# Designs tried in a protein design run: peptides against a protein of PDB entry 6RO1. Part 140

Target 1, 216 residues: chain A of PDB entry 6RO1
Amino acid sequence: LGKEIEEYIHKPKYCLPFLQPGRLVKVKNEGDDFGWGVVVNFSKKSNVKPNSGELDPLYVVEVLLRCSKESLKNSATEAAKPAKPDEKGEMQVVPVLVHLLSAISSVRLYIPKDLRPVDNRQSVLKSIQEVQKRFPDGIPLLDPIDDMGIQDQGLKKVIQKVEAFEHRMYSHPLHNDPNLETVYTLCEKKAQIAIDIKSAKRELKKARTVLQMDEL

## One batch from the design tools (peptide; made by RFdiffusion4, then SolubleMPNN)

Design b2_p24_3_s4 (from b2_p24_3, 9 letters changed)
Fold by OpenDDE base, seed 3:
Structure b2_p24_3_s4 (fold): chain B 216 residues (1-216), chain A 24 residues (1-24)
Amino acid sequence: as target 1 above (216 residues)
Amino acid sequence: VKYTLLTKEEAKELLKKFEEELKK
């Protein structure tokens, strides 16, 4: 269910208006989870389909991501890899296809104009970590319907199913249906997205109030 | 750290503009 919502959100027609410099986004490439990064810019690249000659525009977003030290050494020959849990890693600007965005936050950070110095890139990591401290339950997500304005009926049905499932899970905590546990792990991720959306709406309202107060 | 939160209205307006651009 969370994956189904993701399939809508990462579509260029929906997400591009929100990919401004400083926007927090999650990047996942197959097995590589980079976690939260910051949008630097995006570009439209003309791609010609080799078989049809049709123009298939590719959208590439440059995202400042925490990468492994090995990625620095092999950056000329290999794709960037996420930092290992036990390493500090280094923030690097990585070109990412838009469909690899797994989440988009309502939070937009100020970023340094010059990201060439390592210290400037690492300062952004500190900012991400500070945001994470302010949101212990997770960085607030954009609501696909209310914030992103997605009118797709398929998405609305998915969200309704998630909400109905969440309501059933919370209203019947004692239903020992073993099939609920496997659906619970998938729906806990989705429910966490929907609860994070609703909580994020409340916290966004609160955080907007707090962020207007903290000139920090 | 200065945070900018996009409002629902701003988001809807940006989406409309982008949808219009994609139709061209």
Scores: peptide ipSAE 0.008, ipTM 0.288, DockQ to the pose 0.473
Fold by OpenDDE base, seed 4:
Structure b2_p24_3_s4 (fold): chain B 216 residues (1-216), chain A 24 residues (1-24)
Amino acid sequence: as target 1 above (216 residues)
Amino acid sequence: VKYTLLTKEEAKELLKKFEEELKK
């Protein structure tokens, strides 16, 4: 179901309006999960399909991603690789095809104007990490219906299935699970986090101002 | 760290702007 939603959100007709500089996006390329990165810019490239001669526009988004240092050694010839979990990695601006965006966040960061200095790029990593600390259940996603305005009936059906599944999961009495207390504690934490996110969104709506994490 | 969360109203504005740009 998550993959089915992804098939909609990565389409240029839906995601391009939201690819502003500073937008948090998740990038996956085949088996490589880069995790959360930040949009720097996007461009439209005219491509001619070799077989049909038809103009097939390719959209490339430049995303600041945490890359392995090893992949940077051969950066001229090889695709960037994600940083290993045990390494710090290095933030690099990577050109990514738009269809490789696996998620788009409602979060937009303020980013340095000049990303040429390493320190400026690494500061963005720190910002992402701080945002992640504020969202322990994960960085908030754009709503594909309410935020992105996707009206496709196929997506609506997927969402309905997800909602029905979630409702069934929550309605299933875990009454016979010996770990019920642990499950309840996790559910309560998740519920509290959801409330906190909703509260933060409401405060943002009221303030129409930049949330300063230093004040949260 | 300074960040914003996209509101529903802002999202509608972004969509509107994009549609206007496509008509151009």
Scores: peptide ipSAE 0.469, ipTM 0.908, DockQ to the pose 0.711
Fold by OpenDDE base, seed 5:
Structure b2_p24_3_s4 (fold): chain B 216 residues (1-216), chain A 24 residues (1-24)
Amino acid sequence: as target 1 above (216 residues)
Amino acid sequence: VKYTLLTKEEAKELLKKFEEELKK
């Protein structure tokens, strides 16, 4: 169900209005999960479909991502790789195709004007980590319907299924099903997405105030 | 850390602005 929602939110017609500088986004490329990064800018590129000759616009978003140091050494020839779990990594501006965005946050960071210095890029990582500490249930997501304005009936059905599943999980303590652990891991991911949507809805309702949190 | 949270009103304004830009 989470993957089905991702198929809608990464479409340019839905996500482009929200790709402002400082917007938190999650980037995933095949097996590589970069986690949360920050939008720097986006660009429109003309692409010609080889079979039809039709101009299909490609959108590339520059995202500040935590990359492995090994991938940076070969950055001229190799695609950026995410930092290993035990690695500090380095924040780099990576051009990303818009369809590789797996999530978009309601959070927009203030970013340094000049991201050329390493220290300025690393300061953004500290900011992301601080935001993550403030949201123990996860960084709040944009609501696909209420915030992003997606009217697709397929998405509405997916969201309704997620909400119904959450309601069942809360109403029926699945105490007795021996397959609970495997259902829980899949359900925890789905429930976490749905909880993230609900918590984001609740927090968006509360957070009408610009939380100017002091520089910690 | 300074950050903002997008309000529903701001989200509607962003959509409106983007639609207006697409019509130009």
Scores: peptide ipSAE 0.457, ipTM 0.905, DockQ to the pose 0.704
Fold by OpenDDE base, seed 2:
Structure b2_p24_3_s4 (fold): chain B 216 residues (1-216), chain A 24 residues (1-24)
Amino acid sequence: as target 1 above (216 residues)
Amino acid sequence: VKYTLLTKEEAKELLKKFEEELKK
C-alpha cells in the first residue's frame, strides 16, 4: 500500500509544487535507501527518448543526502551511496531523478544559503535528526489528497483501503497474540503521534510567529 | 531547529502558484 502511494507522489505533476528548498524528502535508488534528505533545488532537463526521439522532460531534484565517505572519493565516476547506519557519513548535494523520491514531508527546514561549506551541510543533518526526535513515529508526510491535491481515483481507493485497515487494526485489538500487542502498541503510538502531529500542526497554525515554534 | 509544517491553505496556494507558472 505504501508503494502504491509512492507511485503517485513521485510523479512530477504532483510533487513539483512541493519541492521547495528545505522540504524533507526520502530518496531511494534501487537498493540504496538514503533516508530523509532536504531539497535544495530542482531543474527540468530535456531528455530525448532513445527509441522515439521524443523530447521527454526529465526532472532532477538536488537533494542534500547523507552519503558514505567512500562513495564521495569516487564521486567522479560513481553514484553517491548512502551512509552506513553506523557511519557518520557526509551530507552531499546529490542530483536525483524526481521519481526516486519515496516520500515527501510536510516539514520544510530552514537551510543555510551556502551549502558549500561542510559545516553548513552537516548542520542540516543535525536539523533532520532533531526533527526526527520530535517525531518519534516518523516525520510527517504530505497528505496526497488534502495537501498534494491528487484526484486520481486509484489513489483514493488505496487510501480508503489503508484507512479501513487502520480502522480495523484499531477497532479490533488482536488480544490473542502478544507479538501483535507489541505491533498494536506501536500502531497506537503511531496513532497518538499522528494526533500529536495534528495537534502540533494546529498549534503551529496558531503560532503565526517564529518564536512560538521554538517553544513547542 | 527552525522548520515549518505545511498547512492545507499553504498547500493550496502552492498548487495554485504552480498551475499559474505552467500557464506562462
Scores: peptide ipSAE 0.467, ipTM 0.907, DockQ to the pose 0.724; fails the geometry check

Design b2_p24_4_s1 (from b2_p24_4, 7 letters changed)
Fold by OpenDDE base, seed 4:
Structure b2_p24_4_s1 (fold): chain B 216 residues (1-216), chain A 24 residues (1-24)
Amino acid sequence: as target 1 above (216 residues)
Amino acid sequence: MEKKREEMRKILEESGLGEYVTEP
């Protein structure tokens, strides 16, 4: 159910107004969880669907993410990888497709104007970690209804289901009835996204390696 | 809800790390 909410919030029509510099966002690419990063900027890329000739713009957000040093060595050909738990890693500006944003925070950090120096990028990691310490229950999220203004009835139904589920969890230890149906619907949607990303990759690879989901 | 938001704003203000921003 939480993943169903993600499918709304990562839509460009909803999230783009909130992708200001300094905005905290979570980035997840399949099994790769980068955790919290910071928006640097976003760009709209012209994309022409090869079969229809229809203009389908691609939205790329540059996010400062904690990356493994190993992935940096191969950055010309391979997508960035998250830092390992035992690794310090390095903060890098990574171009990310907007649909890979799993969460958007209500927090906007103050960031250095120049992110070219490693020390300036690493200072942002320190700021993220300090914010996390200040919010032991987790970094605050934008409300999809009240903050983001999403009026979609489908989202309202999802939220109602989540609230009902949470209420049941707290009132009675849920027997793990994995709502298998929600998992399947999410998998189908991910598969469709993967197809759309394959088309996007062809255009974006011309200039810069973009973080995206691999084909399922 | 509003009380919780105000608490979060205050935490951020006191930290000097950033701001609680819910607007475009």
Scores: peptide ipSAE 0.646, ipTM 0.952, DockQ to the pose 0.848
Fold by OpenDDE base, seed 5:
Structure b2_p24_4_s1 (fold): chain B 216 residues (1-216), chain A 24 residues (1-24)
Amino acid sequence: as target 1 above (216 residues)
Amino acid sequence: MEKKREEMRKILEESGLGEYVTEP
């Protein structure tokens, strides 16, 4: 269902108006998941389809992404690779085909005007990480219908199925279906990690509020 | 929906990291 929504969102006719500088986007290329990056700029390139000779416009978005340092040492001709989970990585401006955008956030970050310095690029990573901490349930997404104005009936049907699934998921107590347990255990591990982070943040906020009340 | 959007906007405003923008 998420992949079906992605097929609509990454279409240039829908997403281009929202690719403003600072927009948070997810980038995925085959097996390479870059996670959340920040739009810097976009460009339209003319491309000729090899078989038809028809002009097919290619849309390229420059996205600031966390890349592996190993991929940066390899020549300018090699595609950037995502940073390993245990690697700090380096933020790089990567040209990305628009169809590789897996999600578009309602969040636009403030970004430095000059992204040539490594420190300025790395500051954006800190901002992304801080936003992720502020949204424990996940970075907010643009609504495909209400925000992006997508009127496609196929998408409306997909969203209705997702909403009905989510409603059933939240209305039925988790106890009874073992096959839902695996997707739910991943979503519940993510939601329980989000709840545990939210409870830990509530406890930290209560502890901070108690510490602030003890200083009053 | 609107209450959730307003909460998200406030979270961003308090952070000073960016803005909640749903328009082109």
Scores: peptide ipSAE 0.639, ipTM 0.952, DockQ to the pose 0.664
Fold by OpenDDE base, seed 3:
Structure b2_p24_4_s1 (fold): chain B 216 residues (1-216), chain A 24 residues (1-24)
Amino acid sequence: as target 1 above (216 residues)
Amino acid sequence: MEKKREEMRKILEESGLGEYVTEP
């Protein structure tokens, strides 16, 4: 469910207005989870599509991320790698393609004006960690509908189903009836949500196909 | 929803670490 919301929120048309300096964002690159980082700057890069020669703008956000010290040594040739859980790591400003943002927080941190000193970058890590302590249920997210203004009907349906599922999951522990039927109904609901999400994705793919056909 | 947002805003304000910002 989280992955499907991610497919909407990482779209430039929705997320760019919220990529202000200090914004907390979660960055994932394939198998590499950097966790929470802080937006430093945003830039639009001109990219030429190799096959069409059309200008396809690439959106790059500079994000202060906790990186492994090993990746720093190879930073000239290799992409940054996330710090290991047991590693202190080092906070680095990493250029990130906007589609690698897995979450956008409602939190904007106060950050040092100069992030060139290592100590200033590491102070931001301390701030992130302190925010995480203040939010034991997780860092608050922007609402895709209410905050980000996403009007996509497919997303609205997904969110409504997620909220209904979460409400039922949280309400179920209050009903002490240990009956296997409640777990089964939750599993069926999870399966139904997964089906509905797949259907919404298919509808979105169809809508994209139609939009691409109208632009041709 | 609004009560939860207000609580989150208050937590951030008390922390001095940042702000709860939901606007572009």
Scores: peptide ipSAE 0.644, ipTM 0.951, DockQ to the pose 0.789
Fold by OpenDDE base, seed 2:
Structure b2_p24_4_s1 (fold): chain B 216 residues (1-216), chain A 24 residues (1-24)
Amino acid sequence: as target 1 above (216 residues)
Amino acid sequence: MEKKREEMRKILEESGLGEYVTEP
């Protein structure tokens, strides 16, 4: 169910207005979970589809993410990788395709104006960690309906199911709820969107090292 | 919902780390 919500949230028509500097976002790249990062900048790039000549706009968000030290050394040749759990890592500005945003927070952090110094980038990590401590139940998310204005009936049905499921979870242990089928259908839609995203990224790989562009 | 949002806003305001922003 969470995955289905992600499929709506990461759509440019919904998320772009909320990608202001300082916005907390989660970035996931296939098996790589970067966790929470901070939006630095957003850019619309014109991409020409090679086969149709149609202008397909590419939406790239620069996100400050905790990356492995290895990714920093190879940043010119390899896609950024998340810091290992036991690694300190380093905060780096990573160009991310908008569809890789798995969550968008209602939180906008105050960020340094100059993110070139390592200390300034590292200060943002401290801020993220402090926000996480203050929200033990998790960093608050934008409401897809009330905040993002998503009117899609599919999303409304998903949310209703989530709410009903949460209500049932609190009332009965989850082990017996037959709504496995709904979760499977949601997983299939996500898989299809992931394929569509992968295809779009392959078209994009002809341009600079955007997160996941080089791994596709 | 609104009470929870207000609580979250207050937590952020008290932190000085950022703002609770739900608008484009």
Scores: peptide ipSAE 0.650, ipTM 0.953, DockQ to the pose 0.845

Design b2_p24_4_s2 (from b2_p24_4, 7 letters changed)
Fold by OpenDDE base, seed 3:
Structure b2_p24_4_s2 (fold): chain B 216 residues (1-216), chain A 24 residues (1-24)
Amino acid sequence: as target 1 above (216 residues)
Amino acid sequence: MEEKRKEMRKILEESGLGEYVTEP
């Protein structure tokens, strides 16, 4: 269910208005969980679709993320990697495609004006960690409906299911209704299958694009 | 919901770390 919500909130048409400097966002990329970072800047990049010549705008958000020191040494050739749990890491400004945002917080941090000094970037990590301590139940999220204004009926149905599930979990802590775990596992499986189908379709589209380029 | 938002806003204000912002 959380993944189903993510598929809505990471859409540029919904999230872009909320990507102000200082906004807390969660970043995930292909198994790499960076956790919570802070929006520094947003940019719209012109991308030309290779097959149609049509302008397909790419939305890139610069996010201050906790990165592994090892990945920084190879930063010229390799994508940034998240810091290991036991690693201090280093806060770096990383360009992130907007669709890699897994969550958007209602929190906007005060950030230093100049993020070039390492100490200023590391101070933001301390602020994130302090916010996390102040919110033991998790950093507060933007409400997709009430805050982000998403009118999609599919999302409303997902939210209603989540709320009904949460209400049942909290109201019946001892009723491990075995049916509830099965519904969650089925919803997660269905969401994963939908993601896998979407990923496979994207890969197939990329593969077709590569094949079309080889035929030219 | 509104009471929870008020509490979260208060926590942030007391922290001095940032603001609770739900608007674009």
Scores: peptide ipSAE 0.640, ipTM 0.953, DockQ to the pose 0.878
Fold by OpenDDE base, seed 1:
Structure b2_p24_4_s2 (fold): chain B 216 residues (1-216), chain A 24 residues (1-24)
Amino acid sequence: as target 1 above (216 residues)
Amino acid sequence: MEEKRKEMRKILEESGLGEYVTEP
């Protein structure tokens, strides 16, 4: 259900107005979860669909993300990788296709004007971590309907299902609903299919600095 | 909803880390 909401919020027609500098966003690229990063800027790139010749604009957002130190050494030739849980990592400005945004926060951080110095980028990580501490239930999200103005009936149905599920979870112990196993199995299958599609695409990604630019 | 938003805004304002912004 959370993934179904993501399919709406990452669409350029909905999210672009909210990609202001300092906006907290989550970035996921295939099996790589970068967690929370900060929007620096975005750009529109012209793209031509190979089969139709139709113009399909690409939206690239520059996001300050916590990256592994290993990926930084090869940043000119290899796609950025998320920091491991046990490593400090380093904050880097990473060009990301907009559809890789898995969440958009209602929080906009104050960021340094110059992000070229490492210390300035690392100060933003400290700010993210402090915000996370102040929101123990999770960083607040933009409301897809009330804040982002998404009017799609499909999304409204998804939200209603989530609310009904949450209400059922609080009213009855989950142990007896056979449909929960089906939802988990479908989520696992979809996750596995996503991993398999992702493994095939990872080999293509090594050639481009923009996350998922190789999938286009 | 609005009370929760007010609380979240207050937490951010007191932190000095950023702002609660729901507008484009």
Scores: peptide ipSAE 0.652, ipTM 0.955, DockQ to the pose 0.863
Fold by OpenDDE base, seed 5:
Structure b2_p24_4_s2 (fold): chain B 216 residues (1-216), chain A 24 residues (1-24)
Amino acid sequence: as target 1 above (216 residues)
Amino acid sequence: MEEKRKEMRKILEESGLGEYVTEP
């Protein structure tokens, strides 16, 4: 259901008006999940379809993303890779095709005017992390219908199914449906894995901070 | 929905990190 919603949201006709500087967006490319980044700007590029010769406009959004430092050492020709879970990474402005946006937030961050300095880019990562702390249930998303104005009947049907599922999930006491316990146990395992990954990342960060303090 | 949006806006305003923007 989330993937079906994504197929509508990443369409240029719907998302382009919301790709203002400072907008929080999620970027995913195949196996590479960059997580939350910040829109810097977007551009329209003319492209010619190789088979039809038709002009197909490509939309490229420049997104400030947390990238692996290893990928930055490799030539300017290699695609940026996301920072490893245990890596600090470095914030880089990455050109992203609009169809690689998996989510668009209702949040627009204040960003530095000059993103050329590493410190300014890294300050944006701190802001993203602070926003994530302020929203423990997740960074708020744009509503595809109410905010983005998507009138597609296919999307409305998907959202109605999600709302009906959520309503059933919240209206039925957790005790009676073993399948809901499995989905909640999977969501709680995913949330607990996210908490355990967050606690393990905090412990790894504490261990790294302790290791960095022992090297000082 | 509107109450949740008001709360989210308040959280952002108190943080000084950004704004809750739902319009183009």
Scores: peptide ipSAE 0.642, ipTM 0.953, DockQ to the pose 0.681
Fold by OpenDDE base, seed 2:
Structure b2_p24_4_s2 (fold): chain B 216 residues (1-216), chain A 24 residues (1-24)
Amino acid sequence: as target 1 above (216 residues)
Amino acid sequence: MEEKRKEMRKILEESGLGEYVTEP
């Protein structure tokens, strides 16, 4: 169900207005979970589809993410990788395709104006960690309906199911809830979107090392 | 929901780390 919500949230038509500098976002790239990062900048790139000549706009968000030290050394040739759990890592500005945003927070951090110094980037990590400490139940998310204004009936149905599920989880251990079918249907939609994203990334890879563009 | 939002906003304001922003 969480994955289903992600499929709506990461759509440019919904998320772009909320990608202001300082916005906390989660970035996931296939098996790579970067966790929470901070939006630095957003850019719209014109991409021409090679086969149709149609302009397909690519949306790239620069996100300050905790990356492995290896990614820093190979940043020119390899896609950024998340820091290992036991690694300190380093905060780096990574260009990310908007569809890789798994969550968007209602929190906008105050960030340094100049993120070139390592200390300034590292200060943002400290801020993220402090926010996480203050929200033990998790960093607050934008409400897809009330905040983001998503009117899609599919999303409303998902949310209703989540709410019903949560209500049932608190009332009974939900070992037996037959809502597996809905989870499967949503997983299939996610898989299709992931394919479409992969195709769009392959087209974008021709231009710059965007997160996942090189792995795709 | 609104009470929870108010609490979250207060936590952020007290932190000085950022703001609770739900608007584009």
Scores: peptide ipSAE 0.654, ipTM 0.955, DockQ to the pose 0.842

